# Peptides against a protein of PDB entry 9IZ0, part 299

Target 1, 345 residues: chain A of PDB entry 9IZ0
Amino acid sequence: ITCLGSNGHTYKQLVKGGNDDLRQDAVMEQVFEQVNGFLRSYRKTSQRNLSMRTYKVIPLALKTGVIEWVQDTIPLGEYLDSAHKVYHPKEWSLSTCRKLIAEKQMEDLETRLKVYDLVCRHYRPVFRHFFLESYADPVQWFTTQTNYARSTAVASVLGHVLGLGDRHGQNILIDKTSGEVIHIDLGIAFEQGKKLPVPECVPFRLTRDVVDGMGITGVEGVFRRCMEFTLETLRREEDSLLSVLEVLRYDPLFSWLISPLRRMKKQKMQLENFNQPESGNITTDASRDPKIQRNNVSGESEAERAILKVRQKLSSTLSVEASVGELIRIAQDPSYLALMFCGWS

## One batch from the design tools (peptide; made by RFdiffusion4, then SolubleMPNN)

Design b2_p27_6_s2 (from b2_p27_6, 19 letters changed)
Fold by OpenDDE base, seed 1:
Structure b2_p27_6_s2 (fold): chain B 345 residues (1-345), chain A 27 residues (1-27)
Amino acid sequence: as target 1 above (345 residues)
Amino acid sequence: DKEEEERAKKWLKLIEEEKKEKLSLVL
């Protein structure tokens, strides 16, 4: 829909309905706005304009709402699939790569590493081309690539600390004007991604294409430094961040657990991305939502566990540099990326 | 697509053959 704002401007709005828990997105966006407050308060982060880019979510009902449609964006995965066909037309299709990873998903790590390496050799990074083709002016090119590395660093730290899952290329938008990343579909948080059929093993998405977009320095430039400054800020504001999360503990609409329906939908989409769409109209009559009495007691214990896990991730036991170094190492480790649904791009 | 999938299957077969060879050296 298109809405007229009180300022006389027209805004494109996405009306999202169905099983997308827009309340989860709205709550996570509120957490990001609080974190953006912390990032603005410290000189090291404010001087770099470090922020998690947010979008406006207006929940209209439990599972429906209006999302502000971010103009001039593209999903990272859509850009990468299109660019890969242009720049590497002799390499494998994304479909072929997905099938190979799928066929070996139940095999041992050694076999999965060999398949991952094979896919990586036939699907090379292209995301550097986003900046090279979009920005003819060297100052705009440098600025947008810097904004990309900064926003990716903030999102990577926050994604790790809050345990954001489901960070695939369709849930990461790129702003074509600023080069900033925008994370969408925030309904898998607090390490619930580990409960997916293919468990998430990395702290955040730092695939070869995500790194290729950072330019010649890769992770060893703006990205690493901005991760360090972001983590330093979050460690200083630990009590403030935990207080924000404690408010969510008492929100009866916030779900600390992945919905069984969302888990099943993810499982089907993962399986259907492996099988060609056989046009089987399985009208699963979704009308019987069993009233799963959310035993409030189980939700509270999961909230406590989630908050404890956030506190553990903010621990000052290791230096900021050592902690960021380990996160970057794990996020790029082939032994973890080979276990992912799409760890090669 | 079919020709890529056939090339991909040839590479998977090589990975499986190497895995069998390694297993046969341990048995």
Scores: peptide ipSAE 0.229, ipTM 0.815, DockQ to the pose 0.024
Fold by OpenDDE base, seed 5:
Structure b2_p27_6_s2 (fold): chain B 345 residues (1-345), chain A 27 residues (1-27)
Amino acid sequence: as target 1 above (345 residues)
Amino acid sequence: DKEEEERAKKWLKLIEEEKKEKLSLVL
């Protein structure tokens, strides 16, 4: 839909319908706006203009809403698939890489690591080219690459702390004007990604292509320092952040649990990305929808567990530097990335 | 596509052969 604003500007809006719970997206965007307040109030983060890039979500019903169309964006995964074909035309296709990882998904870690390494050797990073192609001016190039590293650092800390899941390349947009990352489809939070058929094992997406976009320093420099300042801000504002999350505990509309339907949809999307249509009628009799009565009592206990996990992630038991160092290590560890459905790019 | 899939299958077969060799050395 295209709407004319009261300011005379034309805004595109995406109407999402179907099974996507936009209420969770709207709530997470509200949490991000509060966190952006904390980032603006703290000198070390405000001096760097650190923010989580947000978008407007208006939930209209349980499964329907209007999303602000983020103009001048591209999905990271769309850019990477296109750029990989251009820069590495002799390497494997994304489809081949996915098939190989899937075929060995049920194998031991040693086998999965060998397949991951094999895929990595035949699918090399290209995301540095985004900045080289998009910005002919060296100052614009440096500024946008810096904005990318900064925004990725903020999103990585927040994504870890809030336990954001389903952080695949289609749920991460790149703003072509600023170089900032925009996270979308926030319907998997508070570590509910661990309940997916392929459990999420990394704290945030820090794949080889995500790192390649940071330039020659990779994670060392702007990214690491901006993660440290972001985590330092969130630790300082722990009580304020927890107070924002406690409001959600009592929201009867907020789902602390991944819905069985959303889990099945994500499972099916994960499986359909593996099934090119060979016409095998696997009539999986989906007729046994167990009427899992939403016992409201389970929701409060899951909210309490989620808030407790946020508090644990904000713990000052380790230094900011040690905590960030460990997060970066885990997010790049092949032993975790080999377990992901797309850990190579 | 077919030649890429054939190359990929050759590499998978090597991984499986190495796994069988290691398993045969432990048994």
Scores: peptide ipSAE 0.226, ipTM 0.814, DockQ to the pose 0.024
Fold by OpenDDE base, seed 3:
Structure b2_p27_6_s2 (fold): chain B 345 residues (1-345), chain A 27 residues (1-27)
Amino acid sequence: as target 1 above (345 residues)
Amino acid sequence: DKEEEERAKKWLKLIEEEKKEKLSLVL
């Protein structure tokens, strides 16, 4: 729909109804606006215009809401699939790569690493071409690539600290105007993604294509430095950030547990993407897993554990540089990427 | 494509053969 604002400007909006609880997304966007306040107040982050890109989410009812249509964006995964076919037409398809990873998902780490390496050799990075195709002016090219590295650094720190999960290529938009990343579908926070059938093993998405978009310096340029400044800001504002999260502990609109409907949707998407034959005996009755029923973890006990994990991630026990160095190492480690659904791109 | 899947299956088979060979050298 298109709405006319009180300011005379027209806004495109997406009305979602039926199955998506937008309350989680709306709450996470509010947390990002508070964090953006901290990033604007701190000299090192403010001088670089570091921010998490946000979008407006208005929950109207249970499973119904309005989302701002982010104009001039493309999903990262949609760009990468299209660009890979153009630049590497003799390499494997995304479907072939997914099948190979899925066929060996139950094998040992050594076998999974060999399959991951094999897939990587037949599916090369292409994301650098986004900037070369979209920006003919060298200054605009450099500026947008810098904005990409900066926004990815902020999103990576926040993704780790807030435990944002399910950061697949369809949940990351690229702004075609600025080169910035926009994270969408924020309903898996506070490490709830580790409870999925395919658990998230990395602190944030730093795959070969995510790095290829940073240009010749990769992670060692703008990206690392902007992660350091972002983490330094969040450590400085720890008490302010924790106070925001404590308010959410008592917010009746926020669930510290993954919605059963969202869990079922993510499970279906994982199964469909793996092309696993419906073994007709996997009762999709997520209610019948007796291990899940025994964790009557009160939403309160999960909230407390989530806040404690945020505090632990903001700990000053290690330097900012050492902490960022370890996060970058883990996010690029083939031993974790080989365990992911799509760790090669 | 069907031919691509067949090539990919050949590579998987090589990985399995190398794994078996390496296991046979350690036993």
Scores: peptide ipSAE 0.215, ipTM 0.809, DockQ to the pose 0.023
Fold by OpenDDE base, seed 2:
Structure b2_p27_6_s2 (fold): chain B 345 residues (1-345), chain A 27 residues (1-27)
Amino acid sequence: as target 1 above (345 residues)
Amino acid sequence: DKEEEERAKKWLKLIEEEKKEKLSLVL
């Protein structure tokens, strides 16, 4: 839809209907705007314009909302699939790689590492080409690649601290104008990704293609330094951030637990991505909420545990540099990436 | 639900106010 604002400007809006509860996304976007306030207040982050790119979400009903249309964006996964076919036409398809990882998902770590290595050798990184194709001017190229590394660093720290899950290539948009990343579908937070059928084992997405987009320095350039500055800012604003999360403890619109419906939807998507091309009309009338015995873990005790985990991730027990170094190491570790649904790109 | 509609109108108003503030900083 197109809305006319009270300022006389026209805004494109996407109306989402169906099974997506946009209330969770709206709350997480508010947390990101508060964090963006902290990033603007500190010299080290403000001088670099460090921010989490946000989008406006208006929940209208349980399954309906309006989102701000992010123009000139592409899903990372859509770009990577298209670019891989162009630059590596003799390598395996994404569907072949997915099937191989999937077929061995119940095997031991040694077998899964061998399959992951095999897939990695037949599906090489291409994301550097996004910047090389899009920007003929060397200054624009360098600026956009720098913006990508900066925005990815902010999103990586926030994604770790808030325990954001489901960070697959369709939930990460690339802005074609700025090179910044935009995270969407924020309904899996506070480490609820560990409760998925394929548990999330990495703190954030730092796959080979995510690194390839950072250019020749990889993680050791702008990315590492911007992670350090972001984590330093969040450690300083720990009490402010925790106060924002304590308000969410009492928000009836916020779910500290993955909904059984979202878990089943993601389970089906993880299982159906084995067998069918993306026919976008999953009208699953999931009107039968099976009475999953709510083990009497009060939503309050889950909120308290989530907030405690955020506090633990902001601990100053290790230096900022040591903490960032360990996060980068774990996020790139083949022993974790081989356990992921798509850890190779 | 009428209460959901009123919540949605409040969100729309907040978005319009933030957009006005951002425009007033560019002007």
Scores: peptide ipSAE 0.005, ipTM 0.330, DockQ to the pose 0.020

Design b2_p27_6_s3 (from b2_p27_6, 19 letters changed)
Fold by OpenDDE base, seed 1:
Structure b2_p27_6_s3 (fold): chain B 345 residues (1-345), chain A 27 residues (1-27)
Amino acid sequence: as target 1 above (345 residues)
Amino acid sequence: DEKEKEKAEKWLKLIEEARKEKLSVKL
């Protein structure tokens, strides 16, 4: 839908219907706006214009709402699939890589590491070309690549701290004007990604293509420093961040747990993306909305566990540098990436 | 920061080289 704003500007809006909990997305966007307040108040982050890029989500009813259409964006995964075909036309297709990883998903770690290495050798990083193609002058190129590294650093820290899941290449948009990342589909938070059929083992997405977009310095440039400044800001504002999350504890519509329906939907989408033949008519009669009486007691205990986990991630037991160093190491570790749905790109 | 400016200038050179290479492959 296209709407005329009160400011005389036309905005494209996506009306989303169906089983997607837009309320959870709207709440996470509100948390990001609050964190953007902290990043603006702290000198080290403000001086670098560090922010989580947000979009407007207006929940209208249960599982329905309006999402702001982010213009001039492309999904990271869509760009990468297209760019790999152009720059490496003799390498394996994304479908071949996905199939090979899926066929070995039940094998031991050693076998999965060998398959991951094989896929990596036949599907090389290309994301640096996004910046080299999109910008005519060197200043715009440098600015946009810097904005990418900065926004990815903020999103990586926030994604870790809030335990954001489902960070695949279709849920990460690139703004073609600024080079910033925009995270979408925020309905898997507080480490609920570990409860997916393919458990998430990394703190955030830092695959070879995500790193290639940072250019020759990779993670050791703007990215690491901006992660450090972001984490330092969040540690400083721990009580303020926890207070924001505590308000959500009392929201009866907020879900601290991934719904069984959302897990099944993500599982089906993963299987479809593997070109696995439809294992027959599971007419799961979705008409049985189990009145999962959310035992309010179970929801409060999950909220408390989630808030405690956020506090633990903000702990000052390790230096900011040591904490960021360990997060970057884990996020790039082949032993974790080989276990992911798409850890190679 | 001066270190960010010096890194920017090194990057500008690398881009000009990479663009020259990409132009040489299209000719």
Scores: peptide ipSAE 0.000, ipTM 0.326, DockQ to the pose 0.016
Fold by OpenDDE base, seed 2:
Structure b2_p27_6_s3 (fold): chain B 345 residues (1-345), chain A 27 residues (1-27)
Amino acid sequence: as target 1 above (345 residues)
Amino acid sequence: DEKEKEKAEKWLKLIEEARKEKLSVKL
């Protein structure tokens, strides 16, 4: 829809209907706006204009809402699939890579690492081409690549701290004007991605293509430093951030757990993306997954555990540099990436 | 590949020059 604002400007809006609860997305966007306040108040982050790119979400009902139209964006995964076909037309298709990883999903780590390495050799990074194609001017190219590295650093720290899951290439938009990343579909938070059929074992998405977009310095430039400044800001504002999350503990509309329906939807999407036949023994009863301990853990006890994990991630036990160094190491570790749904791109 | 690499190398050189000139893009 297009709405006319009271200021006389027209705003494009996406109306979502159906089965998507936008309340969780709206709350996470509010948390990001508060964090953006902290980033603006702190000298090291404000001098670099560090922010999480946000979009407006207005829940209207349980399954209906309005989302701001993010103009001039492309999903990272859509760009990468298209660019890979152009730059590497003799390499494997994304579907071939997905199939090979899926076929080995139940194998040991050594076998999965061998398949991951094989896929990596047949599906090379291309995301650097986004910046090289889009910007003819040296200054614009450098600025947009810098903005990408900065925004990815902020999103990586926040994604880790808040335990954002489902960070596949379709849930990460690239702004074609600024080079900044926009994270969408925020409904898997507080490490609920570890409860997916393919558990998320990386702190954030730092795949080879995500790194290729940072240019020649990779993670050892703007990205690392901006992660450090972001984490330093969040550690300083720990009490403020925890206070925001404590308000959500009392919000009866906020879900600290992945909904069984959302889990099933993501499971189905994973199976479809693998072209795995629905084995008729996938009990549509999400209640029968023996790994869903129906511990009647009150939503309060799940909230408390989530807040405790956020506090633990903000701990000053390690330096900011050591903490960021370890996060970058884990996020790039083949032993974790080989276990992921799409760790190669 | 080779033309894209040559472009990337030209861009890297421009970035190194811009870094030397202390153009106030506070990284």
Scores: peptide ipSAE 0.000, ipTM 0.274, DockQ to the pose 0.015
Fold by OpenDDE base, seed 3:
Structure b2_p27_6_s3 (fold): chain B 345 residues (1-345), chain A 27 residues (1-27)
Amino acid sequence: as target 1 above (345 residues)
Amino acid sequence: DEKEKEKAEKWLKLIEEARKEKLSVKL
């Protein structure tokens, strides 16, 4: 729909109906706006215009709402599949790579690493071409690539701290005007992605294509420095951030657990991404897994655990540089990337 | 050994089929 605002501007809105709970997304966007306040108040982050890109979510009912239409965007995964067909036409299809990883998902780590390496050799990164093909002016090219590295750094720190986990390429939008990343579908927070059939093992997405978009310096340029300044800001504002999360502990509309509907949708999407033939009669009744029933930890106990995990991630026991260095190492570690459904791109 | 080789050959065949499908969409 298109709405006329009281300011005389027209806004394109997406009305979302059905089974998607938008309350979780709306709460996470509010947390990001508070964090953006902290990033604007701190000199090192403010001088670099560091922010998490947000979009407006208005929940209207339990399963319906209005979402801001983010104009001039493309899903990262859609760009990468299209660009890979253009720049590497002799390499494997994304479907082939997925099938190969899926057929070995039950094998040992050594076998999965060999398969991941094989896929990586036959599916090379292409995301550098987004900046080269979209921006003919060298100043615009450099500016947009810098904005990409900056926004990815902020999203990576927040993704780790708030436990957003690995974001798949359809949940990361690229702004074609600024080069910035926009994270969507935020209903999996506080490490709830680790409870999926294919668990999110990385602190944030830092795959070969995510790194290729940073240009010749990769992670050692703008990205690392912007992660450090972002983490330094969040450590400074720890009490402020924890106070925001404590308000959510008492919000009856916020769920610290992944909803059964979102879990089923993500499970189905993971299975579809693997093109697994229907292995018969595994009742997708995730309500009947006796391991899931025993871990009906009260929502209060999961909220407390989530807040404790945020506090632990903001600990000053290690330097900012050491903490960021370890996060970058883990996010690029083949031993984690080989366990993911799409760790190669 | 032979069981790893048979696994690798089955992979190579799936790879080659997937390359052929990509060629058929451009002709």
Scores: peptide ipSAE 0.000, ipTM 0.277, DockQ to the pose 0.020
Fold by OpenDDE base, seed 5:
Structure b2_p27_6_s3 (fold): chain B 345 residues (1-345), chain A 27 residues (1-27)
Amino acid sequence: as target 1 above (345 residues)
Amino acid sequence: DEKEKEKAEKWLKLIEEARKEKLSVKL
């Protein structure tokens, strides 16, 4: 839908309906806006204009809402698929890589590491080309690459702390004007990604292409330093952040658990990415309404557990540098990436 | 449901084993 704003500007909006609870996305965007307040108040983060890029989500009903259409963006996965075909036309297709990883999904870690390494050798990073293609001016190139590294650092820390899941290349947009990342589809939070059919093992997405976009320094320099400053800010504002999350504990409409419907939808999407279009009319007779006994008592205990995990991730037991160093190490570790649905790109 | 639970449990076990192996290399 295109709406005319009261300011005379036209805004594109996505009306989303169906099985997705947009209330969770809207709440996570509100949490990001509060965190952006903390990032603006702290000298080390404000001097760098560090922020989580947000988009407007207006829930209209439990399963229906309006999402702001982010102009001048591209999904990371869409760019990477197109660029890989251009820059590495002799390498394997994304479909071939997916197939090989899937065929070994049930094997041991050693076998999966061997297949992951093989896929990595036949599907090289290309995301550096986004900046080289999009920005002919060296100052603009450097600025946008810096903005990318900064925004990725903020999103990585905040995504880890809040336990954001489902961070595949279609749920990460790149702003073509600023180089900043925009995370979308926030309905898997508080480590509920571990409950997916393919459990999430990494704290955030730091794949080879995500790193290739940081330029020659990779994770060292702008990215690492901006992660450190972001984590330092979140540790300083721990009580403020926890107070924001405690408000959600008392929201009777906030789901601390992944809905069975969302889990099934993500499972189906994972399976459909393996099936070529066989024209099988699977009439899933969804007529069995499982009486979802909302055990309210289980929701409060999961909220408490989620808040406790956020507090644990903000613990000052390790230095900021040591904590960030370990997060970067884990996020890049082949033994975790080989277990992911798409850990190679 | 049960096959998916078994699959998820198998994956959680592999992740836990991979974490234990790395803890054992740092100790």
Scores: peptide ipSAE 0.000, ipTM 0.219, DockQ to the pose 0.025

